# Ledger of designs, part 48: peptides against a protein of PDB entry 6TME

Target 1, 324 residues: chain A of PDB entry 6TME
Amino acid sequence: NRLKRAYIALQAWKKAFYSDPFNTAANWVGPDVCSYKGVFCAPALDDPSVLVVAGIDLNHADIAGYLPPELGLLTDVALFHVNSNRFCGVIPKSLSKLTLMYEFDVSNNRFVGPFPTVALSWPSLKFLDIRYNDFEGKLPPEIFDKDLDAIFLNNNRFESTIPETIGKSTASVVTFAHNKFSGCIPKTIGQMKNLNEIVFIGNNLSGCLPNEIGSLNNVTVFDASSNGFVGSLPSTLSGLANVEQMDFSYNKFTGFVTDNICKLPKLSNFTFSYNFFNGEAQSCVPGSSQEKQFDDTSNCLQNRPNQKSAKECLPVVSRPVDCS
Target 2, 324 residues: chain A of PDB entry 6TME as posed
Amino acid sequence: NRLKRAYIALQAWKKAFYSDPFNTAANWVGPDVCSYKGVFCAPALDDPSVLVVAGIDLNHADIFGYLPPELGLLTDVALFHVNSNRFCGVIPKSLSKLTLMYEFDVSNNRFVGPFPTVALSWPSLKFLDIRYNDFEGKLPPEIFDKDLDAIFLNNNRFESTIPETIGKSTASVVTFAHNKFSGCIPKTIGQMKNLNEIVFIGNNLSGCLPNEIGSLNNVTVFDASSNGFVGSLPSTLSGLANVEQMDFSYNKFTGFVTDNICKLPKLSNFTFSYNFFNGEAQSCVPGSSQEKQFDDTSNCLQNRPNQKSAKECLPVVSRPVDCS

## One batch from the design tools (peptide; made by RFdiffusion4, then SolubleMPNN)

Design b1_p11_3_s3 (from b1_p11_3, 4 letters changed)
Fold by OpenDDE base, seed 2:
Structure b1_p11_3_s3 (fold): chain B 324 residues (1-324), chain A 11 residues (1-11)
Amino acid sequence: as target 1 above (324 residues)
Amino acid sequence: SRLDEILESLK
């Protein structure tokens, strides 16, 4: 019975293909769905004597098409990997029936519409990759209530603020890069317990950096480049004992870059170029260390090469934003 | 396989 439902789903999906350049679905013929290319069967968790479709892997197949609602019949699927295809349309709500979903990768496709809220219905979800699509609108706050190991949202069309629920996330890697997020980074960010890498690159984020960033003791990568952040760097950044890569470039930061930041024990690369910093400690100067790379280009620093003109600096530096 | 690891985690 379960394999018959899987057959119906997979045949409906094959019919929804507009192009299959590698003939990936060429062998998708007949009732033996476990022999289908990219379809993986396993014993059912509830009955080991029953064989079910437990995984789909169509990565890098360059398939053009859409996801039909009949995919909701694949109720035993725990792994769904369809990255690097040309699937379009929306993620079907019928996928809510896939209650065993553990890894969901639809990255590098042509999906559109709002955040696929069906992903929030999966109780066992640990991995969510929706990057490199055309998803739009608000990020639902509930995404960070999920016990996810990784959250990849980059290269979409998401708008609005980052939810304050971010502090509830247990993810080691979170990417917001190349969206349209706006507003401040929530102060709750410091509550992220397992965070290793967080990327905010290329959004419309603004305001001061929250002091609570300094509580991210396990973070190795912190990239906030290409935004509209203002004010001074928080002194609490001295708490980032494990940070290796830090990027604040292409913002509107002001003030002094301190020794306490540039002397972080594991810091290997610190980029703070294309801001309005008016001073830096000697430890922040490019070439001051053999072990650390710094970039101070295009700031308001005195006696440094490649800085902004006084005409460009004066209007910003004379009006420092107080973040207190 | 990765699928086997996932299925074991779901037990």
Scores: peptide ipSAE 0.627, ipTM 0.968, DockQ to the pose 0.919
Fold by OpenDDE base, seed 4:
Structure b1_p11_3_s3 (fold): chain B 324 residues (1-324), chain A 11 residues (1-11)
Amino acid sequence: as target 1 above (324 residues)
Amino acid sequence: SRLDEILESLK
């Protein structure tokens, strides 16, 4: 039966624990898997009279171990939350059998290898959190074909470019931060119809910002800091009617920061420090507004404090990148 | 959906 399969899976997983500091699996004994700490049972979708393992929550258990293939026997699991542990190895392909997977959180672990493509096999997946691991290689384009509400990829070892399929995403929150992504932000970004928050912090992204960013009408947080972006800020950023937090710091931007950006109606914080901007509108000056916070530190601005030297500025400012 | 009900019960 289903609970017998769950028992086999959970006992195999217990055997795969190298360390359980809080003795989380101490009560993982006997056939009554629904009594196991961190195991949650619910009526099956196909038969409400049958009790099945529907959720796993081992968050913050500091467990060291790996995910054994036998976890594929947990075929009724819709919630899998195992964040803030020390699980290592790869996500088993056998998890493809968990066709009800709705939320998958393996964040804050020691998982390695390529993107866990098994996540792409789950037809009902809405939440994917794989941040704070050691996943590497290319991000599969198909991730953005999924009807996900949130995609957390930050603090990994992902490389290569951001897929152009990003525009197909229906996610409200997407994080790319602290990876090794390179290349340009795809122009298709403007097609992200439900996007509220997007974070690119601390990658190796480059080129000009696409004008299509200005089509992100629902964005409240846009952070592109700590990259290699060049050129001027797109004038179309005036279209970000709901942006509250905007960060372009630690890039190689040049040109003039305009009133149309700094006067955005919902803007509360705009950081454009550590670039090569050579001018700003009066509305962009720190302290010019009580409602908005600005940081213009370490640019090439005249008559502003804490700016780069002429020696640092001249080679860059005199050779502006044309993004047209 | 029935799934949402199950998920809510697990919270």
Scores: peptide ipSAE 0.024, ipTM 0.688, DockQ to the pose 0.157
Fold by OpenDDE base, seed 3:
Structure b1_p11_3_s3 (fold): chain B 324 residues (1-324), chain A 11 residues (1-11)
Amino acid sequence: as target 1 above (324 residues)
Amino acid sequence: SRLDEILESLK
């Protein structure tokens, strides 16, 4: 019965293909769905004697089409990987029936509409990759209430602020890059206890960096480049004991880049170029260390190459934003 | 877990 439902779902999906350049679904014929290319069967969790469709892997198939609602019949699927295709439309709400969903990768497609809230309905979801799509609107705050290991949101059309619930996230990797997020980074960010990598690149984020970033003891990558951040770098960044890659470039930061930041013990690359910093410690100077790479280009630094003109600097440096 | 076994079998 379960495989019959899977057959119905998979045949409906095949009919929803507009183009299959590699003929991936060419063998999607007949009732033996476990032989279908990209379909993986396993013993059911509730009855090991029953074979069910447990996974889909159509990665890199360049398939054009959409996800039909009949995919909701794939109730035993725990892995759904369909990245690097040309699937369009929305994620079907019928996927709420896939209660075993563990990994959901729809990245590198042409999906549109709001955040796929069906992902919030999956109690066992650990991996969510929706990057490189055209998802839009607000990010649901509830996404960070999920026990996700990774959250990939980059290269979409998400707008509004980053939810304050971010501090509840247990994810090790979170990407916001290349969206339209605005407002400040929530102070609750410091509560992300498992965070290793966070990327904010290329948004409309603004305001001061919260001091609470310094509480991210496990973070190895922190990239806030290409935003509208202002003020000085928080002194609490000295608490980033494990940071290896840090990028604050292409913002509107001012003030002095301190020794306490540039001497972080694991720091390998620190880019703070294209800001309005008016001073840096000697330890921040490019070439000062063999183990660390710095970029101070296009700031308001004295006696450094490739800096902004006094005309560009004076209006900003003379009116620093006080973040205290 | 049983789920992990299934996941491994799918890889």
Scores: peptide ipSAE 0.023, ipTM 0.679, DockQ to the pose 0.155
Fold by OpenDDE base, seed 5:
Structure b1_p11_3_s3 (fold): chain B 324 residues (1-324), chain A 11 residues (1-11)
Amino acid sequence: as target 1 above (324 residues)
Amino acid sequence: SRLDEILESLK
């Protein structure tokens, strides 16, 4: 029966624990898996008379161990939340049998290996959180073909380019921060119809910002800080009617920061520090507004405090990158 | 949906 399979899986998992500092699995004894701490049962979707393991919540358990392949026997699990543990190894491919997977949170662990492609096999997945791990390699483009509400990839070891399929994403929140992504932001980014928050912080991204960013009408947070972006800010950024938080700091941007950007109607914080901007509109000056906070530190601005030296600025400002 | 009910029961 389904609970017997769950028992086998959970006992195998308990055996795979190296450390359970809160004794979370102490009551994981006997066939009544529904009584196990962090195990949640519900009536099966296909037969309401059958009780099945529908969810796992081991968040913040500080458990050290790995995910054994027997977890693939948890075929009725729709919620799998194991964040803030010390699980290591890879995500088992046997989890492909968990066809009801709806939310998968393995964030803040020690998982390694490539992107867990098993997540792509889950047809009903809506939430994917794999942040704060050691996942590496390429991001599969198919991740953005999924109807996800949120995609958390930050604080991993992902490399290569951001897939052009990003424009297909229906996610409201996408994080790329603190990886090793390289190349340009795809022009298809402007096609992200539901995007509210996107974070690129601390990657190796480069090139010009695509003009298509200005099509992100629902974006409230846009952070591209700590990369290698060059050129001027796209004039199309004036289209970000709902942006509240915008950060372009720690890049190699040049040119003039315009009124059209700094006067964005919902803009509350705009950080463009640590670049090579050689001018800004009066509306961009820190302290010019009570409603908006600006940071223009460490640019090439005249008559502003805390700017780069002429020696630092001249070589860059005199050779602006043409993004046209 | 029944899934929503399950989700509610798990929260």
Scores: peptide ipSAE 0.023, ipTM 0.686, DockQ to the pose 0.155

Design b1_p11_3_s4 (from b1_p11_3, 4 letters changed)
Fold by OpenDDE base, seed 4:
Structure b1_p11_3_s4 (fold): chain B 324 residues (1-324), chain A 11 residues (1-11)
Amino acid sequence: as target 1 above (324 residues)
Amino acid sequence: SRLEEILASLL
């Protein structure tokens, strides 16, 4: 039966623990898996008279170990939350059998290897959190074909370009921060109709910002800081009617920061420090508004404090990148 | 949905 399979899986997992500092699995004894700490049972979707393991919550358990292939026997699991542990190795391909997977949080662990492509096999997945691991290689384009609400990829070792399929994503939150992503932001980004928050911090992204960013009408947080972006800010950024937090700091941007950007109606914080901007509108000046915070530090602005030297500015400002 | 109800009970 289903609970017998769950017992086999959970006992195999307990055997895969190297350390359980809080004795989380101490009560993982006997066939009554529904009494196990961090194991949650519910009536099966196909038969309400049958009790099944529907969720795992081992968050913050500091467990060291790995995920054994026997976890694929947990076929009724919809919630799998094991963040803030010390699990290592790879995500088992056997988890493809967990066809009810709805939320998958393995964040803040020691997982390695390529993107866990098993996540692509889950038809009902809405929440994917794999941040703060050691996942590497390319992001599969198919991740953005999924009807996800949230995608957390930050603090990994992902490389290569951001897939053009990003525009197909229905996610409200996407994080790319602190990886090794390279290339340009795809122009298809403007098609992310549900996007509220997107974070690119601390990658190797480059090129011009696509004009299509201005089509992100629902975005409240846009952070592209700590990359290699060049050129001027797109004039289409005036279309970001709901942006509250915007950060372009620590790039190689040039040109003029316009009133149309700094006067965005919901803008609370706009950081454009550590670039090569050579002018700003009066509305962009720090202290010009009581409702908005600006940082223009370490640019090439005239008559502003804490700017780059002429020696640092001249080579860049004299050779502006044309993004047209 | 029933799934949402189950999920709500687990969270």
Scores: peptide ipSAE 0.030, ipTM 0.744, DockQ to the pose 0.159
Fold by OpenDDE base, seed 5:
Structure b1_p11_3_s4 (fold): chain B 324 residues (1-324), chain A 11 residues (1-11)
Amino acid sequence: as target 1 above (324 residues)
Amino acid sequence: SRLEEILASLL
């Protein structure tokens, strides 16, 4: 029966624990898996008279171990939350049998290897959190073909370009921060119709910002800081009617920061420090507004404090990248 | 949905 399969899976998992500091699995004894700490049962979707393991919550258990292939026997699991542990190894491909997977949170662990492509096999997945791991390699473009509400990829070792399929994403929140992504932001980004928050912090992204960013009408947070972006800020950024937090700091941007950007109606914080901007509108000056915070530190601005030297500025400012 | 009911029971 289903609970017997769950028992086999959970006992295999307990055996795969190297350390259980809080004795979370101490009560993982006997056939009554529904009594196990962090195991949640519910009536099966196909037969409400059958009790099944529908959820796992081992968040913050500090468990060291790995995910054994027997976890694929947990075929009724819709919620799998194991964040803030010390699980290592790879996500088992046997989890493809968990066809009801709705939320998958393995964040803040020690998982390694390529992107867990098993996540792509889950037709009903809405929440994917794999942040704060050691996942590496390419991000599969198919991730953005899924109807996800949230995609957390930050603090990993992902490499290569951001897939052009990003524009197909229905996610409200997407994080790329603190990876090794390179290349340009795809122009298709403007097609992310539900996007509220996107974070690119601390990658190797480069090139010009695509004009299509200005089509992100619902975005409240846009952070592209700590990359290698060049050129001027797109004039189309004036279209970000709902942006509250915007960060372009620690790049190689040049040109003039315009009133149309700094006067965005919902803008509360705009950081464009540590670039090579050679001018800013009065509305962009820190202290010019009580409602908005600006940081223009370490640019090539005249008559502003804490700017780069002429020696640092001239070589860059005199050779601006044309993004046209 | 039945899924929502399950989720509600788990959370």
Scores: peptide ipSAE 0.030, ipTM 0.741, DockQ to the pose 0.157
Fold by OpenDDE base, seed 3:
Structure b1_p11_3_s4 (fold): chain B 324 residues (1-324), chain A 11 residues (1-11)
Amino acid sequence: as target 1 above (324 residues)
Amino acid sequence: SRLEEILASLL
């Protein structure tokens, strides 16, 4: 029966634990898997009279171990939350059998290898959190063809460019922060219809910001800080009618920060420090508003405190990148 | 949905 398969899987997993500091699996004994700590049973979708393992929650258990292939026997699992552990190795391909997977959270672990492409096989997946791991290589473009509500990729070792398929994403929250992504932000970004929050912090992204960012009318958080972006801020950023938090700090931006950006109606915080901006509108000056916070530190602004030296500014400001 | 019911039972 299904619970017998679950028992085999869970016992195999218990054997794959190297350390269980809180004795989380201490009660993982006997056939009654529904009594196991962190195991949740529910009526099966196909037969309400049958009880199945529908969820795993081992969050914050500090368990060291790996995910054995026998976890593929947990075919009724829709929720898999194992964040804040010390699980290592790769995500087993056998998890492709978990066709009901809805939420997959393996964040804050020690997982390695390429992007877990098994996540792409789950037809009903809505939530994917793989942040704070050691996943590496290219992000598969197919991730954005999934009907995901949230995509958390931050604090990994992902490399290469952001796929142009990003514009197909229906996610409200996407994080790329603290990876090794390179190249430009794809122009297709403006097609992200449901986007509320996007974070690019601390990558190797470069080039000009695409004008199409201004089409993200529902975005509340846009953070592109700590990259290699160049050129002027797109004038189309005036279209960000709902942006509350905007950060362009620690880049190589040049030109003038306009009123149209600093007067955005929902803007609460706008950080554009540590760039090479050579001018700002009066509405962008820190302290000009009680409702808005600005940081213009370490630019090439005249008559502002804490700016770069002329020696640092001149080589960059005299050679502006034309993004037109 | 039936899935939502399962989710609710897991919380």
Scores: peptide ipSAE 0.029, ipTM 0.736, DockQ to the pose 0.154
Fold by OpenDDE base, seed 1:
Structure b1_p11_3_s4 (fold): chain B 324 residues (1-324), chain A 11 residues (1-11)
Amino acid sequence: as target 1 above (324 residues)
Amino acid sequence: SRLEEILASLL
């Protein structure tokens, strides 16, 4: 039966624990898996008279170990939350049998290897959190073809370019921060009609920002800080009617920061420090508004404090990148 | 949905 399979899986997992500091699995004894700490049972979707393991929550258990292939026997699991542990190794391909997977959170662990492509096999997946691991290599383009609400990729070892398929994503939140992504932001980004928050912090992204960013009408957070972006800010950023937090700091941007950007109606914080901007509108000046916070530090602005020297500015400002 | 009910019970 389904609970017997779950028992086999959970006992195999217990054996795969190297350390359980809080004795989380201490009660993982006997066939009554529904009484196991962090194991949640519910009536099966296909037969309400059958009790199945529907969820795992081992968040913050500090468990050291790995995910054994026997976890693929948990075929009724829709929620898999094991964040803030010390699990290592790879995500088992056997998890492809968990066809009801809805939320998968393995964040803040020690997982390694390529992107867990098994996540692409889950037709009902809405939440994917793999942040704060050691996942590496390319992001599969197919991740953005999935009808996900949230995609957390930050603090990993992902490299290569961001897939052009990003524009197909229905996610409201996407994080790329603190990886090794390179290349340009795809122009297709403007097609992310449900996007509220996108974070690119601390990658190796470069080139001009695409004008299509201005089409992100629902975005409230846009952070592209700590990259290698060049050129001027797109004039189309005036279209970000709902942006509250915007950060372009620690890049190589040039040109003039316009009123149309700094007067965005919901803008609360706009950080454009540590660039090579050579002018800003009065509405962009820190302290010009009580409702908005600006940081213009370490640019090439005249008559502003804490700017770069002329020696640092001249070679960059005199050779602006044309993004048109 | 039944799934939402399960989710609500687990979270």
Scores: peptide ipSAE 0.029, ipTM 0.739, DockQ to the pose 0.155

